# Ledger of designs, part 249: peptides against a protein of PDB entry 6DSZ

Target 1, 361 residues: chain A of PDB entry 6DSZ
Amino acid sequence: NYVVTAQKPTAVNGCVTGHFTSAEDLNLLIAKNTRLEIYVVTAEGLRPVKEVGMYGKIAVMELFRPKGESKDLLFILTAKYNACILEYKQSGESIDIITRAHGNVQDRIGRPSETGIIGIIDPECRMIGLRLYDGLFKVIPLDRDNKELKAFNIRLEELHVIDVKFLYGCQAPTICFVYQDPQGRHVKTYEVSLREKEFNKGPWKQENVEAEASMVIAVPEPFGGAIIIGQESITYHNGDKYLAIAPPIIKQSTIVCHNRVDPNGSRYLLGDMEGRLFMLLLEKEEQMDGTVTLKDLRVELLGETSIAECLTYLDNGVVFVGSRLGDSQLVKLNVDSNEQGSYVVAMETFTNLGPIVDMCV

## One batch from the design tools (peptide; made by RFdiffusion4, then SolubleMPNN)

Design b2_p23_8_s1 (from b2_p23_8, 10 letters changed)
Fold by OpenDDE base, seed 2:
Structure b2_p23_8_s1 (fold): chain B 361 residues (1-361), chain A 23 residues (1-23)
Amino acid sequence: as target 1 above (361 residues)
Amino acid sequence: EEDRERLKEVLRELEEEEEERRK
């Protein structure tokens, strides 16, 4: 009897940071296929708290805090379109992950998008948005008392959405997305009406962005707007201000992930397909009227890590590098570079044993 | 060199902001 000890998945396919276990705890949540690992971030490193088996591959994992919640809730969507909202509850030594709401959001009709599942949450927690199928934007209203996640679709004229985010500081939930048409790639915004279940015209658009524009970063206030990351350029737009940079260093490899460092959105970590770690900097300009505007964008090379599938800034310059292709790492950002000019030092390495080939025997 | 100094400043600000959050 070969007890094939089913090796636990080691490849990381998502990570998020927030306050899931308590309002005070900083957590790192790691998705490894069907496995969710919950850690508390401590001065000594990652303390494991709980592991949760999911009924499918985790495709979306996002923390959010609805009004009146003391801590973050976790939204998960599986590759089979099972959605849930999870809450952490601890009573003494007993730890429970409670399903606050659940639902299946699969459509009977639709072409699954080639770029996969995108899930986003409105910063004001009014709704969850899902890009599952071409030409559809699915909305899950966030209602406190609803144990059943109900969704509706809004038709999206733009069939090939590359990436989408909710913007900050919008009176109505507003999405910003990169899409491709025969003329190239473009950025557009839509307001999402929950009442009318339709899109309204958004505050701005930018036609003819870089051909390889691949990511949207929603920027918090006071800047607002979005960053668009391409192969050759990084652009900022907020409806009033447009800035673009084309640092040669980013052209060498495609940026594939990002994470916000500061709550105010002044700094972001960027990871590329070669495992290079960058800092994106938003330089502030204070106007005479007290308004803060973006003065400039800057990209700085920090060093090299494992190829990141996801990045999460933790605390004290510590970054979790979640890797699917290589070993995941905890790395420290140092003020002073080493002899090689790197600002990155590996603190811990988590061996990736490779993709569990689900040999369904 | 100027870019490195600016990066150092950013990284210092990170450390300082975290020291303030820990208080």
Scores: peptide ipSAE 0.253, ipTM 0.809, DockQ to the pose 0.938
Fold by OpenDDE base, seed 1:
Parts: C-alpha cells; structure tokens; sequence
Structure b2_p23_8_s1 (fold): chain B 361 residues (1-361), chain A 23 residues (1-23)
C-alpha cells in the first residue's frame, strides 16, 4: 500500500503581485497547477498565508481593483473554463477566500486556440476579456452585484491572435493584439462596446510587425499605448508615436515573459528562454506643453535566473522568478554587479520536483 | 560604461522608492 503522498505541485505556471489580503499588504500569489499559494511579502521574506485548491489547472490569474474596493480581487480562470472572482477575508484568525462571482465560460462551439487561454482585465475594471477560441473574443462584464459571471462572444475577423491586452487611458475598453495572417504578423486595436456587443475601430494599427512578435504589453499613462516584443525587436506604439529598438542581446534567446516594475510603466522585467533577466526601460521626455512622451527604449541585462514562466517584481529590488522548468527563485537586484557582472543574487530557491504527472490510477 | 551607470541609477531608484514607501 504505497500511500503516494501526492507531492504538492512545485512547478509554477503563474504568479502575480498586489494587495489581495489587505490594502496595506503586498502579496505574492503563486499558481502551481490546481494550487494557489498566497504569501505576504515582508522584509524577512515570503510569509505563507493561505493555500487554496482550485477545481482545475489555473490558466489565468489576475488581480484587479474595481472602483470602491479597498483591496484587489482575484480573477481565476481554469483550463476547464471555470471562472471565479475571489476575495480575501480575514476575521481575527479566520481566513476565508470568498467567491464573489463564478461561472463557466466554455463554449460548445469553437476551436480552442493553439496558443492557449489568454485572460485580460480592463485597467478600469469594466470587463474581462478572454481569448479561448479562434475567431472569438469573450467578454465578461464586471458588475459588482452579479454573483454569476456571464459572458458573451464578439467575433474576431483575425483568427490567429498571438497575444492581446487591454490598453490604458481609453474612453472605451480597447484591446490591442498581435495576430497572424498569410501576410505576416500585425498589431491591431479594437474598442469593445458592451452595449452593442461588438468591436468598433480602435485608435491605431501597425501592419507588418516583426514575424516573431509574440507579446503585447499595455503601457500605463502618461505614455499609454503598447510595447510589442519580438525575437529581434521591441517596439512601442501609442497611435501618435512609434519607436523601435533591435538590441542584439535579445536575439540570443526568445523573451517569454514580462512584468511591469513601475505603476507608470517606466520599467519592465523581461525573461528569456535561457533564464536571462533583463530590464526594459522607457525613457521619458517632457514636452514644453507638459505632455510626457517616450524618448527612448533601452534593454539592460541584469543577470541569469531559472527559466521564468512568470516574473513579478515585489519590492526593494526583489523579484520572484516563477519557473515551470526549473527551480523558482526569489532574487535580489543589486546596484553593484558581482565579479561576473551580474546584478542578480539568488536569495531563496524553491526546488522544483518536476511536473506532477497526474498518474491516473 | 554609460549604460552601466544608467543601470545603476535605475537600480538605485528602485531602492530609493522603497525607502520612501517605508517612511
């Protein structure tokens, strides 16, 4: 009788930081297959608060703060298309994770997208967007009083969406996405009408981007717009300004994840398939009219970590490197490089025991 | 060398922003 003590999953498939437990607490949330781990970030390190079992593999995990909420709510979508909005509630020593809303967003008709599930939240918390199936964009309107997550589909003419984000600073919810057609990869924007349940023409488009453009980063105000990351280039576009860089260092390995460091979108962490950690820098230029424009983009190599599936900046130059393929790490960014020229020091390493093969017994 | 100094400045700013948040 081998009691296979089901080893807890150790491979990280998602991480996010925010204020989930309270307005004051900084949290790290880690998705490990069906398990959600919640930590408080402290000066001493990560303090475990709660572990939550989910009814399926976590495919999307995003924190968001609707207007009037004192702390962040958590949106989770599972690989089985179970969606929920979770709230942390503490009453003395009792810790409860409350489901504010839930729903199944599976469609009976549709081809699941080859690039997997994409879930995004409008920065103004008007809606959740889901790319689950080719040629469809699913919208979940965010309503405070609705415990049932209802969704509708909008038809996308673009059948092969690579990545999609909501833009910041838009009067209407606006998506920016990279898509592929027979002519190559392109960037397009659409406004999402909740009322009409349709797309309207977005503010801008960029045809014929880099063939391997794979990621969209929505940039907060004052810059606005988006960053498009490819194999060879990083481009910025906001409708008025276009800027592209092609730093040779990024050609060595594909950038696979990113995380915003600053609320204003001035700095981003980038991780590649070799475990290299970069800082992407947006240099500002203040115009005579008081407008802030992007002056330049820069990429700086910080050092090497485990191959990141996800990155999240915590605080004090501390970064959590969530790894699926290797050990996850808590790393410190130092002002001074070590003897090897690295600015990265591992503070803690979390052993990855490999994928829990769900042995169907 | 200039790029390294800029990186140091960025990393220093990360440390300073936290010192301000902790006050």
Amino acid sequence: as target 1 above (361 residues)
Amino acid sequence: EEDRERLKEVLRELEEEEEERRK
Scores: peptide ipSAE 0.270, ipTM 0.814, DockQ to the pose 0.882; fails the geometry check
Fold by OpenDDE base, seed 4:
Structure b2_p23_8_s1 (fold): chain B 361 residues (1-361), chain A 23 residues (1-23)
Amino acid sequence: as target 1 above (361 residues)
Amino acid sequence: EEDRERLKEVLRELEEEEEERRK
């Protein structure tokens, strides 16, 4: 009886930063297939706190803080459509991960989207949105007293959603998404009515974006709106202002992940398929009336890392590079470049032993 | 060179903003 000690998964599928263990702690949460790793970010590095086995591959992992919560809650969706909301509780030395709510959100009818599962949370924590199937947007209302995650579907006319986010600063929950039709790729917004369980017309749309527009970034206030990332261009739109850049440097490789650095959405990390790390900068213009508008967008090459599946800015210029294909890294952004012009220094490397092939025997 | 100086400024601002958040 060879007890094949199943090697712990090392490939990173997702990462998120927030305040999960306490209101004060900065945490890094890492999804490695079915495993959730929880770290506290310290001046000395990553301190492991807890590892949690999940019942299935983690497909979505997002931190959110409902009104009246002192710390972030964790939403997880598995590839088998098991959803849960997790809370960290510590009593002395005893650490418990508590399931606040759970549910299965699988539909009996629907074509799973080829681009996989997308899960998003409304910034005001009114709902969770899920793109699981073509032509459907699933909504999980967030209710504090409900231990059962109930969902409903809203039909999307747009069958081929590429990416979707909730926008900030909207009276009603509003999604912004890139979709493809026979005429190309477009950006559209919808308001989500929880009451009527339908979409209403959103504040804006942008038809005929770049053909390879692949990602939506919701921008916090004061800018609001969204950034659309393509192969050749990066565009901003907020319903009033439109701005586009086409930096030649991004044409070399497809941007595949992003992470917001600043709470106000002034800076973003971008990672591409070659492991290049970029900073996207939103330059502010303060108007005489005190309104902040976007003046310009800029992209700067920081350096090279492992190919990021996910990125998360921690603190003090430290970035976690979660890699599925290579070694994950903790990297430092330096003010001064090295002799090669790189601003990135690897602080720690986490060996990826490859995908755990779940050989279902 | 101008682009490099601008990036340096951005990275410096990152460090400064974080020092302010820790106070």
Scores: peptide ipSAE 0.243, ipTM 0.799, DockQ to the pose 0.870
Fold by OpenDDE base, seed 3:
Structure b2_p23_8_s1 (fold): chain B 361 residues (1-361), chain A 23 residues (1-23)
Amino acid sequence: as target 1 above (361 residues)
Amino acid sequence: EEDRERLKEVLRELEEEEEERRK
């Protein structure tokens, strides 16, 4: 009986950074189909800590830190709608990944959305939001004592949600989303009432955004608000201020992923379908009253990488480029450009041995 | 040229943040 050791998946479909193993350790977590790889980021590179098999293809992977937790917890949702919250525990040499909570969030009714599964976490850790089906927003309240992830649905009037995020700095959990209707694409906000299990009117909306607006980035305080990324434009809105740029360089290829570099949301990495890596910069203006406002947006080309499915800034100008179609990379951002004008140098390359075969088990 | 200098400043800040965390 030749045990054909099934080759481990190499194509990356998600990555996140945070403090999962400890409060002090910086971790890189990589989703490769049904597998989660956990690394510690060191000055010498990535140190593997643990590999975990999941009950299905990972569709959502997000780190979050509830109030009073010393380290991050991990939320995972699979393509089969199995949800779990994971905790890392180490006792000496014994490493355990503990399931704090789990549940199946599949509905018997509803049309699965064409843009796939979206999972988001409120920055204040009040709830998880899921866009699984057209016309529904699923809410999982975050309760420390609940081992069973219970969810409820709120009806969305907007049937074609493109992307959704929770906003920062909101008294109530507030979502911002891009949606499409017969008139075009629009941005809207809703407050989510856990008590009433309904949407309330959000702080702002923006009708008639770019036709190809595809991504929402929630911006932390002090700026707040959201960035909307399209094919031709990048826009910012926070209810009081609107700003749009249309840098010609982004028209060449569609931006497909992003990652926040700074905790304050002043810089973001952007990746496009050609493997170009950009920095999005939020320029600050300090007002006489001490308020910080957005002065301008700027996009700078850093260089070229593998085509990113996901990006994550680690530390010290090091970026992990998770690729589904090509080799994943660790890249260094250099202060000085090379002769070709690139600020990107590949430090390590992780060979992709083939497409993620969705083995429907 | 001004854009390059601004980008260099951003990239320098990323390198300096590590030196402060190692202290």
Scores: peptide ipSAE 0.249, ipTM 0.805, DockQ to the pose 0.827

Design b2_p23_8_s2 (from b2_p23_8, 11 letters changed)
Fold by OpenDDE base, seed 5:
Structure b2_p23_8_s2 (fold): chain B 361 residues (1-361), chain A 23 residues (1-23)
Amino acid sequence: as target 1 above (361 residues)
Amino acid sequence: SEDREFLEKVLKELEEEEREKRE
């Protein structure tokens, strides 16, 4: 019996930071194909807590905290459309990952989107949104008493959604998305009515954005709105304010991932396909009436890392660089540059042994 | 460069904010 010890997957396809094990613990959660690794972030590094096998490749992994929860819950969607909400429970030394809710959200009819599965959570935890199929937006209402995740579809007129997020500070759940039509790429917003199970007109739209606009970042209050990242430009829009920059440095390689550093959305990390790490900065201007507006956007090169599939800021200037193509890293942001002009130092490297060739023999 | 000075200022602010959270 050759127990082919199936080599554990090492390629990272998702990561998220939050308070999953407790309200006080800072956790790093890493998705490696079907495996979820849970760490506690400590001053000494990452302490492993639990590893969980999932019933399929993890496609979406998001932490969220509904009103009245003491710690974050974890939403997972697999590539086979199995959805679950997980809770961490510890009783003494016994650690359990409890399924609060589950469901299969696969549709019998629909064209799977070429850009893959997108899963998003409303910042006020009213719903989960899923872009699984072209021309459909799936909604999972978040109800605490329901162990079965029920979903419904809303038709999208826009068939080619590139990216979508929920906006912050909206009375109703509001999505912002980049889509492509024969005239180019555009940004649009919709309010999502749970009651009527339909879209209402959103607060704003921006037609004819950059042709290669690929990512939406929802910006928290007080700024609100969204950042749209393209190949050549970064734009901000919140319905009242529009601002665009075209820093030459981002033209060299496509930005492929991002992560928010600050709860107020003043700073973001950006990673490109060459492993360059940037900081995106939102400069605020306080008006005489106490309103905060966006004054300027800036992009600054921090240094180079492994090519990031995902980024997450931990604490103390430490960033986890989850890599699919290379070694994942813990990196430190330093105030002073090294001799090469880099502000990034690798603290720890996690060897990637390459794709698990599922030799289905 | 002006960009470097700006970045260093931002990184210093980040370090200070993280220190304040631990306090």
Scores: peptide ipSAE 0.537, ipTM 0.931, DockQ to the pose 0.892
Fold by OpenDDE base, seed 2:
Structure b2_p23_8_s2 (fold): chain B 361 residues (1-361), chain A 23 residues (1-23)
Amino acid sequence: as target 1 above (361 residues)
Amino acid sequence: SEDREFLEKVLKELEEEEREKRE
């Protein structure tokens, strides 16, 4: 009897960084199918802390810090629509992952969206938003005392949402999304009313964006607004300012993931389908009234990595490249290029043994 | 190229910011 030791998943399908184990620790959390790996980021590299088995494939994994929490909480949604909020608790050598809240958010009626599950958290931690089904936006209000994750749906007139994020700096929770209709792709915003359980008109919209606009990046203050990434263009909009660039270099391969480098939202990492790593830069302009506005957008090629499913900037110019198709990597951003003109050096490579075929035994 | 000089400046700024966080 060859006990085929079920090889642990190695393909990465999500990663996030934050302060999950403590307020002081910088963590890297990696989703590998049903497995969550928790690391502490150290000067020596990644220190493993805990591995957690989930009752399903992780579809959404987001860290968030509600007001009054000392450390981040983890929201997980599985592909089977099981939602939970997890807390890390350590007591001496005993490490526990506590479920603060859980629920199933599956609807009996709805067409699962072709672009898959999208889960987002309001920057002010007022709600979780879920795009699970076409024409529906699910809201989970965040309440500290609620052990049961209760959700409600708001109808979206826009049936084909490509990507959605919560915006920063909004009095009410506000989503920004790219959607497709027969006329093309567009960007729209909605305010989400928890009280009325409805959408209100958002602060801005942009009709007829690039036909292949695929990603929304919510930009924190002071810039605010959103970046829309397409195949040929990158655009910024915040209701007052619109700026678009069309760098030829991004036309070669589709940008598929992004991560913010710094809290102020001036720099982002972008990964494309060929494993090219870019930096997106927001150049600031300080107005006479002290307001900060976007002056320009720039995209610069850093180098090449494994094809990223997800990216996360850690610290000290170190980036985790989570790969589903190839080996995951820790890479270092260098100030000076190597002999090949790359600013990226692989520090560590994590072998991907391929997709675990769920052999339904 | 102007682009490389710009990138190197940005990367240097990033390095400096990270150094300042450690101090």
Scores: peptide ipSAE 0.542, ipTM 0.932, DockQ to the pose 0.907
Fold by OpenDDE base, seed 4:
Structure b2_p23_8_s2 (fold): chain B 361 residues (1-361), chain A 23 residues (1-23)
Amino acid sequence: as target 1 above (361 residues)
Amino acid sequence: SEDREFLEKVLKELEEEEREKRE
């Protein structure tokens, strides 16, 4: 019996930050193929807490906090369509990861989307949305005490969805998505009716966005709305206000990931395929009536990192750069630039030994 | 450049906000 000491996966395919271990702890959760690594973010760095083996490659990993929960729960979807909601429980020195709910959300009929699995959670924790197959949007209602994740499909007229998010501040769960048709790429919104299991008309749409629009960022209140990231442009829309920028610097390489820096949605990190790290800034204008509106969008180059598969802002200007192609990094954002004009300094590097080829034997 | 000055201001604001959260 050759115990092939299966080398632990080192390539990062997802990361998320939140309060999973407790209400007070800041956690970094890292998905490495079938493994979930849980860290506590400390002043001294990342403290490992638990490693969890999953029954399949992690495709979606999202933290969410239902009403009445003191800490975040973790939603995981595997590439084999196994869904679970996990809770961290600690009793003294005993640490348990408890499955609150699970289910398989695979459909017998459907074309798997070429852009892969997308999983999103309503900010008000009313539902989970899944884009697994072309022309379908799967909904998992988030019910209290339901141990079985039941899902239903809503038909999407738009067959080629590029990206989708739930919007903030909506009375009903509302998705915003970029889709492609023969006329180009467009942005549309739908309200999701849990009761009727159908889409209703959303608050806004934007036809004929940039041809390479690839990502949707849902913006929290007070701004609301969404940011659409393209190859050449970044646009904001909330139904009432539209703003677009086309900074030349983003044209050099495709932006592939993003992460919100602050809860109010004023700042975002963007990573491109060359490992450049940007900050996207939403400038506020306070109106006389106390309403906050978007004044301007700005993109600023922070520096260079490993090519990010995922980004997550931790605290104190520290960012985790999860890399699939290169070494993952903890980086520090500095107020002052170095001699090379970079505001990014690598604090720690995590060697990527390459993909574990699961030889299914 | 104006852009660098702006960025540095934003980064300073971020640093200050993070400090205030720890206090």
Scores: peptide ipSAE 0.543, ipTM 0.932, DockQ to the pose 0.907
Fold by OpenDDE base, seed 3:
Structure b2_p23_8_s2 (fold): chain B 361 residues (1-361), chain A 23 residues (1-23)
Amino acid sequence: as target 1 above (361 residues)
Amino acid sequence: SEDREFLEKVLKELEEEEREKRE
């Protein structure tokens, strides 16, 4: 009996940070094709807790905390449109990953979107949104008692959505998305009515953004709004304020991933196709009435890493760089630069042995 | 120079914030 030890996947295609194992533990969750790895972040590094095999390639992986939950739940969507909500449960030494809910969200009719699967969760945990097919936005209402993930579609007039997020601080769930039409790329918002199962007019829109606008970042309160990242520009819009920067440094390589550093959305990490790591900063201005507005945007080069597929800020200036093309890394952000002017130091490197081609024979 | 000083300030603030969370 030759136990062919199937080589475990090493290429990272997703990562998230949160409190999944407990309210107190900081976790790093890593998606490697069909494999989910769960770590606890410690002062000594990453402590492995559990590995979970999924029923397909992980396409979406997001942590969320519904009202009344003490810790985060995990939403996973596979490339075969299997959705689940997972909970970590520990009883003594016994560790279980419990499926709270599951469902298949595939439609019989629809053109799969060229930009792939997008899954987003409302910050107030009212719904999950899915862009799976052109001209459709799928909604999964989040209900505590529902073991079966039921979804409905809302028709989206904008057929070519590039990226979409839920906004923060909205009375109703509100999406912000970049889309392309024959006139160029644009940003639009819609409110999502769960009751009526339709879109209502959103609070704002921005027509004719940069032609290569590719990412939307929803900004938490007090700023609110969204950041739109392009090849040449980074823009902020919240309905009342618009601000754009075009730092020359970002023109050298396309930004491909981002992660929020702090809960207030003042700082973000950005990774580009050359493995450069940037910090995006939102400078605040406090008004006389106590309102906080965006004063300026800044982008600063931190250093170089492996080419990131995903980034997660952990704690204590430590960042996980999940790489598909190269080795994944734990890196430390230092206050002082090294001799080369870099503020990034690799703490640990995780060898990538390449994509496991699942040869479906 | 200005960008470097700004970045170092931000990184210092981040370090201080992280220290305060541990105390």
Scores: peptide ipSAE 0.532, ipTM 0.929, DockQ to the pose 0.903

